# Peptides against a protein of PDB entry 2AKA: the designs that were tried, part 110

Target 1, 299 residues: chain A of PDB entry 2AKA
Amino acid sequence: MEDLIPLVNRLQDAFSAIGQNADLDLPQIAVVGGQSAGKSSVLENFVGRDFLPRGSGIVTRRPLVLQLVNSTTEYAEFLHCKGKKFTDFEEVRLEIEAETDRVTGTNKGISPVPINLRVYSPHVLNLTLVDLPGMTKVPVGDQPPDIEFQIRDMLMQFVTKENCLILAVSPANSDLANSDALKIAKEVDPQGQRTIGVITKLDLMDEGTDARDVLENKLLPLRRGYIGVVNRSQKDIDGKKDITAALAAERKFFLSHPSYRHLADRMGTPYLQKVLNQQLTNHIRDTLPGLRNKLQSQL

## One batch from the design tools (peptide; made by RFdiffusion4, then SolubleMPNN)

Design b2_p19_2_s2 (from b2_p19_2, 11 letters changed)
Fold by OpenDDE base, seed 3:
Structure b2_p19_2_s2 (fold): chain B 299 residues (1-299), chain A 19 residues (1-19)
Amino acid sequence: as target 1 above (299 residues)
Amino acid sequence: SSELQKEIQALLEEIDKLI
């Protein structure tokens, strides 16, 4: 069972190499959220490294197929530069930026063509996520005025697929009823069958407010529930605060918070990673017979 | 692509061991 995610990774790589990734309804988890919702921070917390592009506005401009692989060694590999092992995660960040710019040009445009990044680490569970561009309403720089719709259309290419699970990332310090992530998830998954909710920025909520009802799955019920996480602050990121220390602080946050203490064992980044691994593994197993038939038809 | 077909065939064989 542990080998199901690597099996799908080989499929993703094979089809990505020929530009046909969009045509296969592969079992996958698409990560959706508004700009600054904390998507990139969640992914970096899984790896325990800073490796994603940072900045204001649309940072993720291409889908990033992030393949986490449990290994005795720590390194990254890109599908577009086979045989190059990256051990410096700053170089990984730079390669994502360079490869994004190569395809989109300098105008900060978007492209639906994925970047395939595999990260080997002893600190990860086997997990594949597709990080998608953050939803925005406001064009920045030389972006086309319809960039909101371009992003939406790109997201829809993934999240409308039947075998796509949706990791909906929403910040708790914003009105969750207006969450871009939950809104798009509800549009394509009205019964909440494919959506996993992630609530970020729980540490940034106003005093006397909490997201307990959301985390208890009472406000906007999802079959797969919600998991709260606490990411590093922008100050902590800029200060290069260690992610391991941040994970310990996250655990302490949930344990010490009166509203979340009873949920603490079902919260935080390590628990989220475990849940996603299990959900993806089970989802692959359930879809494998159909996938087999589809693969056979390609031969 | 002949390479893709070989990879798909290999993957099918692996899937058949798992199902």
Scores: peptide ipSAE 0.391, ipTM 0.900, DockQ to the pose 0.508
Fold by OpenDDE base, seed 4:
Structure b2_p19_2_s2 (fold): chain B 299 residues (1-299), chain A 19 residues (1-19)
Amino acid sequence: as target 1 above (299 residues)
Amino acid sequence: SSELQKEIQALLEEIDKLI
């Protein structure tokens, strides 16, 4: 059972190498959310390293297939530069930026062509996620006026696939009924069968308000439920606050908050990572007979 | 490619052990 995620990773790599990734409905988790919803922070918290591009506007401009692999050693590898081991995660960030710019040019355009990044770490569970561009309504800089629709069309290429699970990332300090992530998830998964809700920025909610009803799955029910997380603040990121210290602060937040204390064992980044590993493993197992038949037809 | 076909065949053999 532990080998199912690595098996699908080999499939992803094989089909990416020939440019056919878009045509195979591989079991995967696509990460969706508005700009600044906290998607990249969730992914970095799994690794315990700063390695994703940061900034204002559209930061993720290509799909990033992030393959986390539990290992005794810590390093990263890109599919586009096989055999190069990255041990400095700042160099990983720079390579993502360079490889993005190589394909999209300097005009902050988007491309549907994935970047495949594998991270080996003792601090991760086996988990593969596809980080997608953040949904936006306002073009910035030299972006085309239809950038909102281009991003939406790119997301739809992933989230419409039957074997795609959706990690819908929504900030708690914004109207959750208007969440871009939950809206797109509801459009392609109206019964809430493929969607996992993540609620970020719980620490930034107004005093006297909470997201308890959402986290208890009472407001917008998803079969796979919701998990709350507390990411580092922008000040903490700029100050290079250690992710391990941030995870301890997250645990303290849930345990000390009157509205969330009873949920604390089913909240936070470590619990989210465990749930995603289990959900992906089970999903691969359930889809494996169909995948076998598809692979056989490619011979 | 012959390489892709070999990889697919290897993956099929692994899958057949799991189902």
Scores: peptide ipSAE 0.390, ipTM 0.902, DockQ to the pose 0.502
Fold by OpenDDE base, seed 5:
Structure b2_p19_2_s2 (fold): chain B 299 residues (1-299), chain A 19 residues (1-19)
Amino acid sequence: as target 1 above (299 residues)
Amino acid sequence: SSELQKEIQALLEEIDKLI
């Protein structure tokens, strides 16, 4: 069973190398959410490193195929520069930015062409995620006026695929009914069969409010449920607060919160990572017979 | 490409061991 995610990673790499990624309904998890929803922080918390671009507006401007591989060593590799091992995750961030700018230019435009990044780490479970650009309604800087629709169209290329699971990231300190992530998920998965809800910013909710009904799957039911997480604040990120310390603080948050204590064993980033590994592994297994037939037809 | 076909064939063989 441990080999199913690496098997699909080989498929992803093979098809990425020839530019045919868009035509394959590979079993994958697409990460969707509005700008500042906390997507990048969730992914960095899985790795335990700061490695994603940061800034104002649309940070992720190309799909990032993030392949996490459990290993005794810690390093990253890009498909576009095979054989180069990155051990400094600041260099990983800079490479993502440079490779993004190479294709999109300096106008903060978007491209549907993925960046493939593999991270080997003793601190990760085998997990592949496709990080997608954050949904926005307002162009920033010299972005085209239709950037909202360009992002939407790009997201739709992934989330409309039947074998695509959707990690819908929504902040708790915003109206969940207005969550761009849950809206797009509901559009392409009306029965909530492919969607996993992630609720961020639970620590930033107004006093006397909580997301208990959401996390208990009572408000907007998803078959795969919701998982709450607590990310580092921007101040903590700027202050270089250790991710391990942040994960301990997250655990303490859920255990100490009156509304969430009973859910604490089914919340937090480590639990999310475990669930995603299991969900992806099972999903690959379920889709493997169909994938085999598709691959056979391409010979 | 011939390389892609070889990789697909290798992947099919691995899949057949798993199902």
Scores: peptide ipSAE 0.375, ipTM 0.896, DockQ to the pose 0.495
Fold by OpenDDE base, seed 2:
Structure b2_p19_2_s2 (fold): chain B 299 residues (1-299), chain A 19 residues (1-19)
Amino acid sequence: as target 1 above (299 residues)
Amino acid sequence: SSELQKEIQALLEEIDKLI
């Protein structure tokens, strides 16, 4: 089957280049979650590289359209700097920071204007994700007092679209009933048809507690279910722990945990990546007839 | 733009092969 994801990537690039990204309900996956929910760590684990901005507060301040493309070579390209191939992923991080600051200024403001990043790698499946700013209730530094609402409005521009799948990222070490990701998903997808749950920080839960009922889809059922992942700790990130070693530790975590062992083959970052590739591919196929008609109307 | 129209046309032709 021809790769449907690269076809949609060409559409995304074409419409981004003319500033008309908002008019086409393109089949996509929007990544939503509270600040520090682990969204950026999940995306970096797919690539196997540290390349996203890190810090306290709102780190993602513009939508990041992350296009993962399986390739024999490893490099990144930005739509805003055509012809420049990045092989150092620290330079990718710096470019995201610089391009964010160019549009938002130094005041840690947000912008709805996407950054389009394509990553070619032998270690990825074809997958496109839109990383969105983390939901927050508290302005930090010189952020505007209405930053919570600005972020919410930005997220709503993506997640209200019928062809948008929602990757709702929630930390296990926080009250799931109060998950910002699941709340916004429930608001725009009340039947849970478009939402995929990701549960992070399973290794940081209090002793004697587990997220088994959530991962078994019994607590807050989603049609597309939940996938648990274990990201690197902040100590592991600061210590430059290799992502490959972290993925091996994640597999070991699920296999060795009494509450999760029976789910281990349907958990972890590699399984999540596979599921997202399949879900996006199928979703593109289902939306192609409607997309064709929309494209024809643009001629 | 004429370039965008060409890209859309190419994409339509590719979609028509997949449907």
Scores: peptide ipSAE 0.371, ipTM 0.894, DockQ to the pose 0.481

Design b2_p19_2_s3 (from b2_p19_2, 10 letters changed)
Fold by OpenDDE base, seed 4:
Structure b2_p19_2_s3 (fold): chain B 299 residues (1-299), chain A 19 residues (1-19)
Amino acid sequence: as target 1 above (299 residues)
Amino acid sequence: SAAQQAEIDELLEEIDQLV
């Protein structure tokens, strides 16, 4: 079972090389959420490194196929520059930005062409995620006025696939009923069979408010439930606060909070990573026979 | 390409071993 995620990674790489990525319903997890929902911070917390583009506006402008691979060594590799090993994750960030700009130009446009990034680390579980552009209603810079629809159409290419799981990232300090992530998930997964809810910014909720009912799966029930996380603040990111220290603070947050203490063992980034690994592994196992048959029919 | 086809064939064989 431990080899299922690496096997799908090899399939993803092979199909990326053929340019047929759009037609194969590979078992994967697409990450969706509004701008500033905390998607990139969740992914960086998995790796334990700052490596994703930062800034105002749309941070992710191409799909990022992030393949996490448990390894004794720590380095990153891009499919578009095979043989180059990155050990400095700042260089990884710069390469993502450069490769994005190469395709989209300087106008902060988007492209549906994925960037494939593999990260080897002793600190990760085997996990593949597709980070998608954040949903926004407001164009930034020289973005076209229809950028909202372009992003939506791009997301729909992934989340409409039956074998795509949806990691819906929503901030707790915003109205969850209006969450862009949960809205798009509900559109393509009306029964909540493929959606995993992530609630960020629990530490930024107003005093006397909590997301307990959401996290207990009582408000907007998903079959796969919700997991709360606490990301680093923007100040902590700018100050280069260590992610390991942030994960310890996250654990302390859940343990000390009256509304979340009883859930603390089923909350936080490490638990989320474990759940996603298990969910993806099981999903691959269930979908692999059908995938095999499709592959054989195309040959 | 023939090389890509061979890689897919190898992956299919590996799938058959895991299922």
Scores: peptide ipSAE 0.225, ipTM 0.838, DockQ to the pose 0.616
Fold by OpenDDE base, seed 5:
Structure b2_p19_2_s3 (fold): chain B 299 residues (1-299), chain A 19 residues (1-19)
Amino acid sequence: as target 1 above (299 residues)
Amino acid sequence: SAAQQAEIDELLEEIDQLV
């Protein structure tokens, strides 16, 4: 079976080139979460490289359509600079920053215009994600006072689409009932049909507390459930700790933790990647007939 | 553009073969 995900990637690229990005309900996964929820770390753990912008405040300021493609080679390509192969992922980070600043200016503004990045790697499963700006309540620097609403409006352009799955990223060391990710997901998906929960920072929970009830889908039930992950600490990121070593530490965390040991085979970044690949593939298969009919009627 | 339309038409044909 030809990979359905690469087929949809070609559709995404074609529509991006026409400027019709907002009008087509393509099967996709939108990544939502508050600032510092660990979204960027989850995405980098899929690739096994540090390639996303880092810093204080809003890191992602444009939607990033991240197309992961399993390949024998490792390189990245941007839609805005076709034919340039990036093998240094620090250069990928710099290109994202430069292309973001080119459109948004220096004031840390946001733009709804996507950046399309394709990453070929032997270490990835075929997976397309749309990384969205982190939700914030507090403007930073020269950001407009309504930046919270601008971000929300941008997110709503993606998550309101029927064919959009929602990867809701929430930190375990904060009140999950107040999770910005789960709040926006519940607003647009009240029955929890399109939402996959990711719980980060499980290693940073207070002693004597755990997220077992959440991960067992008992507290805030989602049809597609929750997956816990353990990301590198900021110190580990700054120290350039190897992602492979971090993934091994994540596995050890779940296996050794009394509250999570029984869930360990359904937790962690590798399992999340597998689930997302399967969920997206199935979702594409289910939506493709309807998409075809819509496309044929609009052309 | 005509080229973009042709690409979309090709992709639609590929969809028809997969579905």
Scores: peptide ipSAE 0.228, ipTM 0.841, DockQ to the pose 0.531
Fold by OpenDDE base, seed 3:
Structure b2_p19_2_s3 (fold): chain B 299 residues (1-299), chain A 19 residues (1-19)
Amino acid sequence: as target 1 above (299 residues)
Amino acid sequence: SAAQQAEIDELLEEIDQLV
């Protein structure tokens, strides 16, 4: 069972090398959400390292296929620079930025061409996620005026595929009914079969408000439910607050909050990682027979 | 390529063992 995710990783790498046939529907999790919804922070919390680009506006401008692999060693590898092992995660960030700029240019445009990054770590479960550009309505800087639609079209290339699970990241301090992540998920998964809800910024909700009904799956029901997380603030990131300390603070938040205490064992980043590993593994198992038949027919 | 075909064949065999 533990080998299913690595097997799909090898398929992803092989198909990326040959030019992925648009007809390949590999079992994967696409991460979707509005700009500043906290997607990158969730991914960094899984790794326990600061390694994703940071900045104002659209930071993720290419799909990032993030392959987490449990290992006794800690290092990263890119598919585009085979044989180079990265042990400094700042260099990983710089490589993502450089490789992004190489393809998109300096105009902060986007490209649908994935970056494939594998991270080996003793602190991760086997998990593959596709980080996608944040949905935005307002072009910034020298971005094209149609950037909203370009991002949407890019997202649709992933989330419309039947074997794609959707990690819909929504901030709690915004109207969830207006969540860009949940809107796009509902468009392509109207029955909520493929969507996992992540609620960020629970610590930034106004006093006397909570997301209890959402987290209890009562407001906008998803078959796969919702998981709340508390990410580091931008101030904490800029201050290089330790991720381990942030995860401890997240646990304390859920345990101490009157509205969430009863849910605390089913909340937080470590629980999210576990659930995603399990759901992806099961999803791969269910989809592999069909994938095998499809692959064989294309040979 | 022949190398690509061999890799795909290997992956198919591994799938058959896990399914």
Scores: peptide ipSAE 0.229, ipTM 0.841, DockQ to the pose 0.526
Fold by OpenDDE base, seed 1:
Structure b2_p19_2_s3 (fold): chain B 299 residues (1-299), chain A 19 residues (1-19)
Amino acid sequence: as target 1 above (299 residues)
Amino acid sequence: SAAQQAEIDELLEEIDQLV
């Protein structure tokens, strides 16, 4: 059972090589959220490395299939660069940027063609996530005026699939009722069966406010619940604050906060990674018999 | 391609062992 995620990774790689029209609803987790919701920081905290593009506006412009694999060694590989091992995660970031620009051009457009990145690390659990472009309402730079709709249409190609789980990333310091992530999740999963809520920026909430009711699944109930996380601040990222130190600070935050102390063992990035690994493994197990039958009928 | 088909067939056999 420990090898179910690697098996689906091999299926994903095989179908990516055949081209975009593989109508196969593979079991996966799509990551959705507004711009600056903290998606990239959550993914980097899983790896313990800075490796995702950063900047103003739309940072993720192609789907990123991020395959985390527990290994004794630490390196990354791209499907488009087979056989090249990356040990410097800054080079991984640069390759994502270069491969994005190669397809989208210089106008900061988007493309539905995924980038497939596999990261081997002793610090990760087996986990596959599809990072999707951040939802935006305002075009930036040379982006087309309809970029909001283009992003939405791209997200819908993933999140409408029955076997797609949705990691909805929402900042706590914004009105959660207006969360772009929770809105799109509710549109395609109205019963909250496929959605996992992630609440970021809990450390940036106004004094005297908390997200306790959300984290306790009382405000906007999801079957799979909510997990709160504390990411590095932009200042911490710019200052190259160590992710291990940030994870320790996150643990301390939950333990010391009067509203969250009782939830602390079910909060934070390490717990989120564990839950996602378990959820994905179970989801693959449940969907695999149906997937096999579909594959056999198409051959 | 024939190579892609063979890889899919191998993956199907592995699925059959896990299910």
Scores: peptide ipSAE 0.231, ipTM 0.841, DockQ to the pose 0.607

Design b2_p19_2_s4 (from b2_p19_2, 10 letters changed)
Fold by OpenDDE base, seed 2:
Structure b2_p19_2_s4 (fold): chain B 299 residues (1-299), chain A 19 residues (1-19)
Amino acid sequence: as target 1 above (299 residues)
Amino acid sequence: SSSLQEEIQKILEEIDKLI
């Protein structure tokens, strides 16, 4: 059972190498959310390293296939840089930026061509996520005026597929009824069968407000439910606050908050990682018979 | 490519062991 995610990773790599990523409907989790919703911070918290591009506006400009693999060693590998092992995660960030710029140019445009990144770590569960560009309505800098639609079309290439699970990331300090992540998820998954809700920025909610009804799955019900997380603040990131210390602070937040204490064992980044590993493993198992038939037809 | 077909065949054999 532990080998199902690595098996699908081999398929992803094989099809990425020939440019045929679109045709197989591989069991995967696509990460969707508005700009600044906290997607990149959630992914970095799984790894325990700062390695994703940072900045204002559209940071993720290509799909990032992030393959987390539990290992005794800690290093990263890119599919486009075979044989190079990265042990410095700042070099990983720089390679993502450089590889993005090689394809999109300097105009902050987007490309549907994935970057495949594998991270080996003793601190991760086996988990593959596809990080997608953040939804935006306002072009910034040299971005094309139709950038909103380009991003939407790119997301739709992933989230419309039957075997795609959707990790919908929404900030709690914004109107959840207007969440871009939940809107797109509801459009392609109206019964909420494929969607997992993540609520970020719970620590940034206005005094006297909480997301309890959302986290209890009462406001906008999803079959797979919601998981709340607390990411590092921008001040904490700029201050180089350690991710391990941030995860301890997240646990303390849920345990100490009157509205969330009763949910604390089903909240936070470590629990989210566990749930995603289990959900993906089970989803792969359920899709294996269909996948086998598709693969056989390619021979 | 022959290399892709070989990899797919290996993966199919592994799937058959897991089902």
Scores: peptide ipSAE 0.452, ipTM 0.911, DockQ to the pose 0.489
Fold by OpenDDE base, seed 3:
Structure b2_p19_2_s4 (fold): chain B 299 residues (1-299), chain A 19 residues (1-19)
Amino acid sequence: as target 1 above (299 residues)
Amino acid sequence: SSSLQEEIQKILEEIDKLI
């Protein structure tokens, strides 16, 4: 069972190498959310490193196939730079930016062509995620006026696939009924069968408010439920607060919060990572017979 | 490409061991 995620990773790499990555309904998890929903912070918290592009507006401009692999060593590899091992995660960030700009140009456009990044670490579970550009309604700077639709169309290429699970990332300090992530998930998964809810920014909710009803799966039920997380604040990021310390603070947050203490064992980034590993593994197993037949037809 | 077909064949063989 432990080898199912690596097996799908080999398929992803093989098809990415020939530019056919979008055509296969591979079992995968697509990460969706509005801009500033906290998607990048969730992914960085899995790795325990700062390695994703940062800034205002659309930060992720290409799909990022993030393959986490449990290993005794810590390093990253890009499919487009075979044989180069990155041990400095700042160089990983710079490579993502450079490779993004190489394809999209300087106008901050988007491209549906994925970047394939594999991260080996002793601190990760085997997990593959496809980070997708954040949904936005307002073009910023030199972005095309139709950028909202371009992003939506690109997201739809992934999330409409039957074997795609959806990690819907929504901030708690915004109206959840207006969550771009949950809206797109509901559009393509109306029965909530493929969607996993992530609620970020629980620490930034107004005093006297909580997301308990959401986290208890009572407000907008998903079959796969919701997991709350607490990311580093922008101040903590700017202050270079250690991610390990942030994960300890997250655990403390859930345990100490009156509305969340009873859920604390089913909340936080480590639990989310475990759940995603298990769900992806099970999902691959369930889809494997169909995948076999599709692969056989390509020979 | 021949290399892709070879990789797919290897993956199929691995799948057949799992199902």
Scores: peptide ipSAE 0.449, ipTM 0.909, DockQ to the pose 0.575
Fold by OpenDDE base, seed 4:
Structure b2_p19_2_s4 (fold): chain B 299 residues (1-299), chain A 19 residues (1-19)
Amino acid sequence: as target 1 above (299 residues)
Amino acid sequence: SSSLQEEIQKILEEIDKLI
């Protein structure tokens, strides 16, 4: 039986090639969160490589369709440069930056046109995510004064679709009730049916505070629940700390923390990856009859 | 395009085996 995720990846590639990807309401997971919420770190932790643009302000300026494919080999491919295999993930980062600048220009503008990146790895489960620009209120550099609204409008093109699941990434060291990710998710999914909560920066919470009630789904209930993760610190990223070592430290964090030890088997990046693979697979299966009818109408 | 239609047709045939 063919894996359902690779089947949808073929559809994404086919429609992206003609510029019509947004119109088909394909089953997908959109990743949303404020700037510095930890979205890029979550995605890099799945791959086990540093490959996403980093910096201050708006880093992701185009949607990135990240297709993870379990394989015996490790390499990346872009839809816009078919046949080129990238084995150096620094070159992958540079290609994302170059392709972003090609479309948006030098003024740090945004574009709704996706970049399609496929990563083959023995360390991943089959999983497709759409990384979206981080929500911001402050224009940086030559950005237009309405950049907040432009980003919001771009996000809405994805998250309003019925077949879009929402991975809402929120930092624990900020007021979760005021989370940009949870606010936008609640606007388009008021019943919490399509939203998966990710709580980052649990290791950066003030002493004597914890996110236990959120992680237990008691504070802001989502049908699909919450998963806590611990990403590398900015110091660890700058120091090129190995992601495998960071994942071991994450496991140790949950096991050793008095408030989280009882949840430790349902926390962390490996568990998140497994849950997302299962939820996406099930979601594709449930939407497949409707998708079939839509595809038939395109012939 | 004829190539897109061919790809969609292949995918439909694969879907029909799964549902």
Scores: peptide ipSAE 0.456, ipTM 0.910, DockQ to the pose 0.475
Fold by OpenDDE base, seed 5:
Structure b2_p19_2_s4 (fold): chain B 299 residues (1-299), chain A 19 residues (1-19)
Amino acid sequence: as target 1 above (299 residues)
Amino acid sequence: SSSLQEEIQKILEEIDKLI
């Protein structure tokens, strides 16, 4: 069973190499959320490294197929530069930026063509995520005026697929009823069967408010539930605060918070990673007979 | 491509060992 995620990774790589990724309903998890919802921070917390582009506006401008592989060694590889091992995650960030700019130009445009990044690490579980551009309503810089719709159309190519699970990332310090992530998830998964909710910025909620009802799955019920996380602040990121220290602070946050203490064992980034690994593995297993038949028909 | 078909065939063989 430990080999199911790597098996699908081989399929993803094979189809990416020929540009046919959009046509295949592969079992995958698409990550959706508004700009500044904390998506990149969640992914970096899984790896324990700073490696994603940072900045104002739309940071992720191409789908990023992030393949996490548990290994005794730590390095990254891109599908577009096979055989090059990256051990410096700053170089990984620069390569993502360069490869994004190569296709989209410097105008901060978007492209539906994925970047495939594999990260080997002793600190990760086997997990594949497709990070998608953050939803926005306001064009920035030289972005086209219809950028909101372009992003939406790109997201829809992934999240409408029946075998796509949706990791909906929403900040707790914003009205959850207005969450772009939960809105798009509800549109394509009205019964909440494919959606996993992630609630970020729980530490930034107004005093006397909490997201307990959401995290207990009482407000906007999802079959797969919600997991709260606490990411590093922008100040912590700029100050190069260690992710390991941030994960310890996250655990302390949940354990010490009156509203979340009873949920603490089902919260935080390590628990989220475990749940996603299990959910993806089970989902691949469930879809494997159908996938086999589809693959056979392509021969 | 023949290379893609070969990879798909290998993956199918691995799937058949798992199901």
Scores: peptide ipSAE 0.444, ipTM 0.908, DockQ to the pose 0.499

